Peptides against a protein of PDB entry 5T59. Designs and how they scored, part 106

Target 1, 112 residues: chain A of PDB entry 5T59
Amino acid sequence: TTPTMQSTSLLTEHLGYPPISLVDDIINAVNEIMYKCTNAMEKYLMQRNIIGKKDFSDEIKIGTAKLESLLENSVDKNFDKLELYVLRNILSIPSDLLEENRFRLLHHEKLV
Target 2, 90 residues: chain B of PDB entry 5T59
Amino acid sequence: EHIRFQRLVQVCNKALEESIRKLQSWEKIHECFPNYGQTREGIENLTVCQQQVIKLWSNLSRVEFDAIFHERSIEEKLNQLDDLINKARS

## One batch from the design tools (peptide; made by RFdiffusion4, then SolubleMPNN)

Design b2_p20_8_s4 (from b2_p20_8, 7 letters changed)
Fold by OpenDDE base, seed 3:
Structure b2_p20_8_s4 (fold): chain B 112 residues (1-112), chain C 90 residues (1-90), chain A 20 residues (1-20)
Amino acid sequence: as target 1 above (112 residues)
Amino acid sequence: as target 2 above (90 residues)
Amino acid sequence: KTLEAIKKAEENAEEADNFL
């Protein structure tokens, strides 16, 4: 079931914020975490860039960039799915509650 | 009776687990460092690096997501939503 | 609870900076 404008309004009133705001927080957080992880990995390996007489700095930079891209693609894919699921199935209002009498119930419960 | 918050936690965990899956593959890691990974020391460094980054991913996500859930009072709000829906259907 | 969470976050940040 696709979220409606009415559902969004009701949920915003209930939550105190638009449902999408929660998803935005989650996505922003995971993106920050992602780059912290890849940055840490690069720094760790760059501190160990010389083995024997060979300098692997260039390979490390390229390799960590590839891993970052790989992680970015996976994060984008999986958290796009998360966004859809949360908005459609968790932060959702069943159709029976969208009727006039049920709508009033939500407002009544808020005021009580 | 209260199911929505549980589902939120589950889907978040799933997304995090699926996102890090490729980094859990030693083959994928090694492919990114073909020459570095041909050395004994390189293999050792990559092994430690892989383990630590996965740990960091898990720890950071746990702390940050819990903070978000708290700041948004989402467990309470979702429980209330469940209650409202159940009441409306009774 | 909040203080412990903050402490843990700081520890995690330190782990990221001192990646071992």
Scores: peptide ipSAE 0.087, ipTM 0.910, DockQ to the pose 0.021
Fold by OpenDDE base, seed 1:
Structure b2_p20_8_s4 (fold): chain B 112 residues (1-112), chain C 90 residues (1-90), chain A 20 residues (1-20)
Amino acid sequence: as target 1 above (112 residues)
Amino acid sequence: as target 2 above (90 residues)
Amino acid sequence: KTLEAIKKAEENAEEADNFL
């Protein structure tokens, strides 16, 4: 189910940071990696842009841009799914632990 | 018993794998370079490029994600969460 | 362990720059 404000608060206390911060780190990392990969690919091909007497620089730039776009779309789609799954199923507190008496247990463990 | 961190690793790996899937297709790569890929040298360059970018993707993601997991102590925290849940249900 | 990870990251960064 959808995370509640209560579960978010409890998880923040447990983790030492809001659950969304982990997801943000992951997404920021993959975005950085994505652009490093596409940039490296473009540079590699641009260093090999002339074959025979023909310069393929324009085609390489367009082609790498297309690949970057494809990768961006795929990353966005798959890591949006990841975000939802992590927040709903991994960084989540079962309803039985959202009872008042169970909150005390979590707080007690934190304080010990 | 401890399942949450394992699931986190699994979904991260899945997201990474699915994200790079299209770049693993030679046909998709070649389509982006229709004339360049008609030359012998072009094909060779694209082949090496494809192999290297996939390798780079894998290596960078492994290092960066492991660093994030360590910095956030997420394995320990998720194991503790599993333990708390199991304890509460006992 | 962390040192190894940092070293590997640096190697990967160099690989990205050279892409060979």
Scores: peptide ipSAE 0.100, ipTM 0.912, DockQ to the pose 0.021
Fold by OpenDDE base, seed 2:
Structure b2_p20_8_s4 (fold): chain B 112 residues (1-112), chain C 90 residues (1-90), chain A 20 residues (1-20)
Amino acid sequence: as target 1 above (112 residues)
Amino acid sequence: as target 2 above (90 residues)
Amino acid sequence: KTLEAIKKAEENAEEADNFL
């Protein structure tokens, strides 16, 4: 089930922010972490780029870029699924609460 | 009674675990460094690198996600949501 | 609790900078 405008409004009132904002925070965080990890990996290997008088700098740069791409693809896929799951199953309001009489319950509880 | 926050944590952990899975494969790591990984020293460096990056991934994710959950008060809000739903059905 | 989290974050940041 896709979130309705009413559901989003009610959840925004309850949370103090739109539900999507939480997901955005999570996704932004994992992206930052991802690039920190790949950057650290590259730097570590580049400090160890010479073995037996052979310079592997080019291979290291290409290899770390490949790993970054691999990680990016996996992050995108898995956190897209996460976004859908969170919005549909966690940050959701059951249809029975979307009736007029139930709408008032959420509003009333906040006012008390 | 309270289930939503637990599910949030579970799905986040699942996404993080699945995302790092490819980097946990030595074969995948080695494939990216075919010549470098043919040297003993290169293998050693890659092994340490792999271990450290996985550790860094786990540690950073835990700290950052916990910070987000705290800043958004999401456990409290989800518990309240569960309570509201249960109350409405009673 | 928050201070502990901040401390841990700083430690992790240092580990990232000094990746071994």
Scores: peptide ipSAE 0.095, ipTM 0.911, DockQ to the pose 0.021
Fold by OpenDDE base, seed 5:
Structure b2_p20_8_s4 (fold): chain B 112 residues (1-112), chain C 90 residues (1-90), chain A 20 residues (1-20)
Amino acid sequence: as target 1 above (112 residues)
Amino acid sequence: as target 2 above (90 residues)
Amino acid sequence: KTLEAIKKAEENAEEADNFL
């Protein structure tokens, strides 16, 4: 079930930030890490681009780009799933707590 | 009793593990460097590169995700959420 | 806690530099 506006507002109040902000941080971080990894790989191999009398620079650039694409596709797929799971199952409020009487309870707990 | 943060960690780890899985395949690595990987020295370089990038992936993700969790106080907040839910149901 | 995180970050940065 997609999070409701009510759930989002309650969770934002509880967390001090919108639930999506956590997911955004995670996704931004993994994207940064991904490109750092692929960049490091390319640089490492480019420092070792000549074997014997043959220069493999072009092949290395193409190869690392292919690996980056593979990693990028996998990251996108898996972290899209993560986003959905987190927002639907972790950062979620059960239906019974969305009732009027339970809504008051959440406010009461914050004040205590 | 407190389950949400545990689940968060689990799904994060799963996403990270599944994301790097293809780079863990030597066959896929070698396919990207068909001529380079036909040389002894090239194979050695690719082997080290593969090992190091996987290590870097693991180390960077650990540090960055822990930092995010700390900055967002997510363990505490999720534990509190669990407590609120349990209290409401009691 | 924070100091430990900083230490780990520095170690990882060094490893990244060595990899390059």
Scores: peptide ipSAE 0.089, ipTM 0.910, DockQ to the pose 0.021

## One batch from the design tools (peptide; made by RFdiffusion4, then SolubleMPNN)

Design b2_p21_1_s1 (from b2_p21_1, 10 letters changed)
Fold by OpenDDE base, seed 5:
Structure b2_p21_1_s1 (fold): chain B 112 residues (1-112), chain C 90 residues (1-90), chain A 21 residues (1-21)
Amino acid sequence: as target 1 above (112 residues)
Amino acid sequence: as target 2 above (90 residues)
Amino acid sequence: SSEFEKENEKILEETKEKLKK
């Protein structure tokens, strides 16, 4: 069930913000966390880039970039699923309450 | 009777756990550093790096998501939504 | 002493402070 304009309006009124705003916050946060993790990993390894007489700086840079890409793909996939689930099943109003009589009831309850 | 917030937490945790799954694989880590990981010291560094990045991921996500939930008052709002739905159906 | 340890230590302290409130 895809959210309707009616559901979005009711939920926006209830929440004080559009439902999508919560999802946006979550996605923005995980993206920031992701890059903080990969940055920390690169810095940690770059401080340990020389073993013996060999400099592994280039391999470290390439390797961390590969891990970043791997994590990006996984984050994208899993949080797309999250977005869909949240908007359809959590931040949603059952169809029976979207009828005219039920719509008025929800609006009235907020005002009282 | 209040189920929506619990589900939100569950789905967030699931997404976070599934996202970090690839980094939990030593094989995946080692594949990215084929020559570095052939040295004893390199293996040790990668092991610590893997453990720390997973820990950092978990810690940052917990703090940031809790902050979001608080700022958006989402637990209270979802509980109220559950109550409204239950009341309308009774 | 690493960036990981410093960040994790910071987060741990912040978490403890939140739990006290």
Scores: peptide ipSAE 0.118, ipTM 0.909, DockQ to the pose 0.294
Fold by OpenDDE base, seed 2:
Structure b2_p21_1_s1 (fold): chain B 112 residues (1-112), chain C 90 residues (1-90), chain A 21 residues (1-21)
Amino acid sequence: as target 1 above (112 residues)
Amino acid sequence: as target 2 above (90 residues)
Amino acid sequence: SSEFEKENEKILEETKEKLKK
């Protein structure tokens, strides 16, 4: 079920922020983590770029970039699924709570 | 009774695990460094990188996601949501 | 091998400090 405007409004009131904000935080965090991981790897290897009088700097840069791309693609795929699941199944309000009588209950709980 | 926060944690862990899965493959890493990985020292260096990247990924994700959940008070809010839903259905 | 571990520890500590602010 696709989130409705009413559901989003109610959840925003309940959470104190729009549901999408949580997802954005998660996605931003994983992107930062991804960068830190690949950057650390590149730095480590670039400090060890010469083996047997051969300079592997170019291969290291290209290889690390490939790994970063691989990780990025996987992150995008898996966290897109996460976003859909969270917004549809976790941060969601069942239709019975969207009825007028249930709507009042939710509002009442906020005020008490 | 309270299920939504548990599901959130599970889904996050699954996404993190699946995202790093390909880096857990030595073959995938070696493919990115075909000549470097033909040297003894290169293999040793790549082995360290593989192990430490996975470790860093796990540690950073734990710390940062816990921080997000805390800042957003999401466990409390999801528990309250579960309670509201259960109350409405009773 | 310990060099990467030390770097990881540094990154982790820096991250923790940033999150406290």
Scores: peptide ipSAE 0.340, ipTM 0.929, DockQ to the pose 0.940
Fold by OpenDDE base, seed 4:
Structure b2_p21_1_s1 (fold): chain B 112 residues (1-112), chain C 90 residues (1-90), chain A 21 residues (1-21)
Amino acid sequence: as target 1 above (112 residues)
Amino acid sequence: as target 2 above (90 residues)
Amino acid sequence: SSEFEKENEKILEETKEKLKK
């Protein structure tokens, strides 16, 4: 089920931050990691760009860019799924707890 | 009893694993370097790159995701959430 | 092969240091 505004508010209060913030951190991290990985590969290959008498610098640049694109597409796809799963199934409050009495319970536990 | 944090870790690992799958394909790697990969030395270099980039991906993701989880206190918060839910249902 | 490994180790260590700050 899609998270409700109520659940988001309650979770934000519980977490100290909106649930989406965690997902954002994860996505930002993986994007950074992706860049570091492809950059490392490019640097390594560029240090080995000449084989025999042939310079493969252009091919290396193009090739690493292609790999980055492939990885980016896969990251986008898989982490979109992750986002949905986390927000719906992990950082979620069951509907049976989204009742007035249960709201009080959550607040009570926080205040104690 | 506590299941949400475990699920978070699992889904993160799954996303990471599925994301790196394309780089695990030698064919995909070689296609990106068609001429470079026709040389013996090129093949060797690409092989090292493929292996090491996958390791780097794994290592960096582990370190950075753990840091995120720690900074967000997500294990504790998710455990508390589980406890609250379980208590409410008891 | 060792050169890439060293580079990866360097990157990893740098990343760890950044995260500590």
Scores: peptide ipSAE 0.116, ipTM 0.911, DockQ to the pose 0.926
Fold by OpenDDE base, seed 3:
Structure b2_p21_1_s1 (fold): chain B 112 residues (1-112), chain C 90 residues (1-90), chain A 21 residues (1-21)
Amino acid sequence: as target 1 above (112 residues)
Amino acid sequence: as target 2 above (90 residues)
Amino acid sequence: SSEFEKENEKILEETKEKLKK
């Protein structure tokens, strides 16, 4: 079931923020973590770029970029699924509670 | 009785686990460094990187996500939502 | 511990400190 405007409004009132804001925080966090991880790896390897008489700097840069892309694709895929699941199944209001009498109940509980 | 926050934690853990799975493959790591990984020292360095990046991923995710959940008071809010739903259906 | 481990520990500590605001 797709979230409705009514559901979003009620949840926003309950949470104190729109449901999507939580998802945005999560996604922003994982993206930051992702780049911290790949950056750390690149720095570590670049400090060890010469083995024997060979300089592997170019290979390291290309390789770390490939790993970053791989991780980016995986993060995008899995956290898109997460977003969908959270908004539809966790931060959601059952249809029966969207009836007028149930709507008033949620509002009443907030005021009492 | 309270199920929504548990589900949130579960789906977050699943997404994190699935996302890092590719980096857990030594074969995929080695493929990115075909010549570097043919040297003894290169293999050692890549091994350290693989282990440490996975550890960093896990540790940072735990700290950051816990902070988000706390700042958003999401456990309390989801528990309250569960209670409201159960009350309405009783 | 390796240099990478030390760096990771540093990153983690910095992250924790930022979140204690």
Scores: peptide ipSAE 0.326, ipTM 0.929, DockQ to the pose 0.772

Design b2_p21_1_s2 (from b2_p21_1, 10 letters changed)
Fold by OpenDDE base, seed 1:
Structure b2_p21_1_s2 (fold): chain B 112 residues (1-112), chain C 90 residues (1-90), chain A 21 residues (1-21)
Amino acid sequence: as target 1 above (112 residues)
Amino acid sequence: as target 2 above (90 residues)
Amino acid sequence: MKEFEEENQQLLKELKEKLEK
């Protein structure tokens, strides 16, 4: 179930990039999105930090940080699972096809 | 016939959904702002934030993941991979 | 990543606008 070097090489040739690169793009993107979301929330709340005569700035900062941490943990967990799944089950070549003829098939398709 | 790309989309959506699950909980949101959330205005503000952040999460992920898939030509490549595998087995 | 920066900014802007309303 674990990707082999041969599989990685063949897929890299097929894709034009290592399979992990796709996963990296996805993970980087979600991380960026995550921080954009939390940043937007913090900014919004900080613009509304005073209610009545009380300033909630500190609570807002702490609270948003807590939410960010919570989201980070969830993202890490779920996208680690995604990484494993993608590399093992999507960007994968069945072991029975990991032979010379498979390699030639890939080259043949490129020539057609 | 072509299954890999569909699976990719599915697992991406699942990961995104599961990741945002905690923020979908009002209780979790409120717990982070215990005093702020005891005010009417605070509750309103937090409610708006919760809703809009979830929307932003969804929208940004859609746009960015689609862009990634396009840049990597992953649908085409995965379809080709499916075809190659099927052909090799025939 | 820069390919969708413009769209991201637009979405962020829209979010902020909605939040402010």
Scores: peptide ipSAE 0.174, ipTM 0.913, DockQ to the pose 0.063
Fold by OpenDDE base, seed 2:
Structure b2_p21_1_s2 (fold): chain B 112 residues (1-112), chain C 90 residues (1-90), chain A 21 residues (1-21)
Amino acid sequence: as target 1 above (112 residues)
Amino acid sequence: as target 2 above (90 residues)
Amino acid sequence: MKEFEEENQQLLKELKEKLEK
């Protein structure tokens, strides 16, 4: 079930930011980390590209690119799942709270 | 009583773990470097890379995610949300 | 090994410094 506009509005008021902003921060962070990891690996191997008078630079570049692609695909898959779960199950308001009397409760807490 | 933040941490950890799983496979690493990995030095270098990438992944994610959670005050906000829900149901 | 580890530590240090600002 996709979050309603009401839920989003209420949560935005509660959080001080839209729920999706948290997910965006998480996803942006993991993407940055991912590229830092693969870049570090490539640099390390490229400094060690010659073994027994054979230059493995091309293989290293291709190999690291493959690993990056694998990691990227996995990150995309798993953090898409995370996004759905967070927005639907963590940053969510139960249906019984999506009533007028319950909306007042959330608003009241903000004012106190 | 307070469950949402715990769930957030859990799903973040799970996503991180599942994402790095393929790099934890030596076979996958070696497959990307078939000739390089046939040399002794190559194997050694790849081993270092595998270990250090996993460590870097873990360490960076911990620091970054903790920072995000702090900046967004998400633990407090989620605890408050739990309290509001529980109060509404009482 | 040490070289990669040092780079790892450097990256972590840089990140921490950035977050402390």
Scores: peptide ipSAE 0.234, ipTM 0.922, DockQ to the pose 0.928
Fold by OpenDDE base, seed 3:
Structure b2_p21_1_s2 (fold): chain B 112 residues (1-112), chain C 90 residues (1-90), chain A 21 residues (1-21)
Amino acid sequence: as target 1 above (112 residues)
Amino acid sequence: as target 2 above (90 residues)
Amino acid sequence: MKEFEEENQQLLKELKEKLEK
C-alpha cells in the first residue's frame, strides 16, 4: 500500500530525514555514475576515431549518445520500481502499528 | 530478525544489474556503431569499452551506495526499525 | 585495454578521495 502521512512522519522522526531523501540520494548517484561511464567510453573511442583513412568521430558521438539513452531509459524504469519498493516495503510501518502506541515507543527510545 | 537492510541491498543490486543488462549485449553495442564495428580495430576498441564500462559501473555504484548508506546510517536505522516492530508485536 | 583500465582506476581513486573528505 501507499505510505501514509503518519508513517512518513514517524519514519522521518526515526531516520532524522524523510524516507524519500534516501531514494533521492540513490537516484542522483546512479545518474552521476551513468554519465561517468558513457563519458569515459566516448573519450576512449575519440582517441581512436581514425581507422585507416576514415574518421569515425561523428559515428562515435552519435553512437555513444544512443548508448547513453538506452542506459538512461533502463535506469529510469528500474529505479522507479526501486523507489516504490523501498517506500512501500522497506521504509514502512505495518498498519496495525500506526497508532499512538507506536509513536510513544519511538519517543521513549529517543529519550532513554 | 533483521531483514529490511538486507532487502534494501538486494533491491539496489537488482536495479543496478537490470539497468546495465542492455550494455552487456554485444549486439546492442554494435548496433550503435554499425560502420566502426565493421573494422577489426573497431571491434577490438568496442570490446574494451564494453568490458570496462561494465566494470566501472559496478565499482562506482558499490562505492557510492556504500557511502550513501553510511551517511544515512540506514543499516542501523533499519535494524532498529525491525527491533521496534518486533517488540511492539511481542 | 590498459589505457581504459588506467582511467577506470583513476576515476575510482578520485571518488574514494572525495568521499573521505
Scores: peptide ipSAE 0.236, ipTM 0.922, DockQ to the pose 0.898
Fold by OpenDDE base, seed 5:
Structure b2_p21_1_s2 (fold): chain B 112 residues (1-112), chain C 90 residues (1-90), chain A 21 residues (1-21)
Amino acid sequence: as target 1 above (112 residues)
Amino acid sequence: as target 2 above (90 residues)
Amino acid sequence: MKEFEEENQQLLKELKEKLEK
């Protein structure tokens, strides 16, 4: 389920940052990695663009772009799922602990 | 006892694995380079690319994700969260 | 193959250096 405002506040206090910030870091990282991978591939192939007196530069550029798009779509899909799972099931507080008395307990533990 | 961080690592690995799966298909790679891939040299070059991209993907993700987890102290924080939850239920 | 591998190692090295700062 979608995290509540109360859960977000408690977790932010505990973590020292909003839960979504961790997910953002992960997503930003994988996006950077993705483009580094495709860029490396393009560069490697462009250095080997001529075979048998035929220039494949255009095909290489188009093909690499297609692979990038394929990877990008997969990354988006899978890391959207990751975001939901992390926020709902990992960076979450059980509903029974969101009761008034349990809420104070979490705060108290931080102070002690 | 401590389960949240383990789950985080698992879902990250799963997302990374699922994301790169398409590039593990030689057929899909070849389809992107239909004429280039009909040459011997082209096939060799594409093979190298496929292998090295997957390797680079794995290596970079490991380094960067570990850095994120360290900077955010997420293992410690998630373990503490588990402990708090367990204590509250006891 | 060797060229790509070298690039791979170089990228990793650069990333590690950035993270250390």
Scores: peptide ipSAE 0.235, ipTM 0.922, DockQ to the pose 0.938

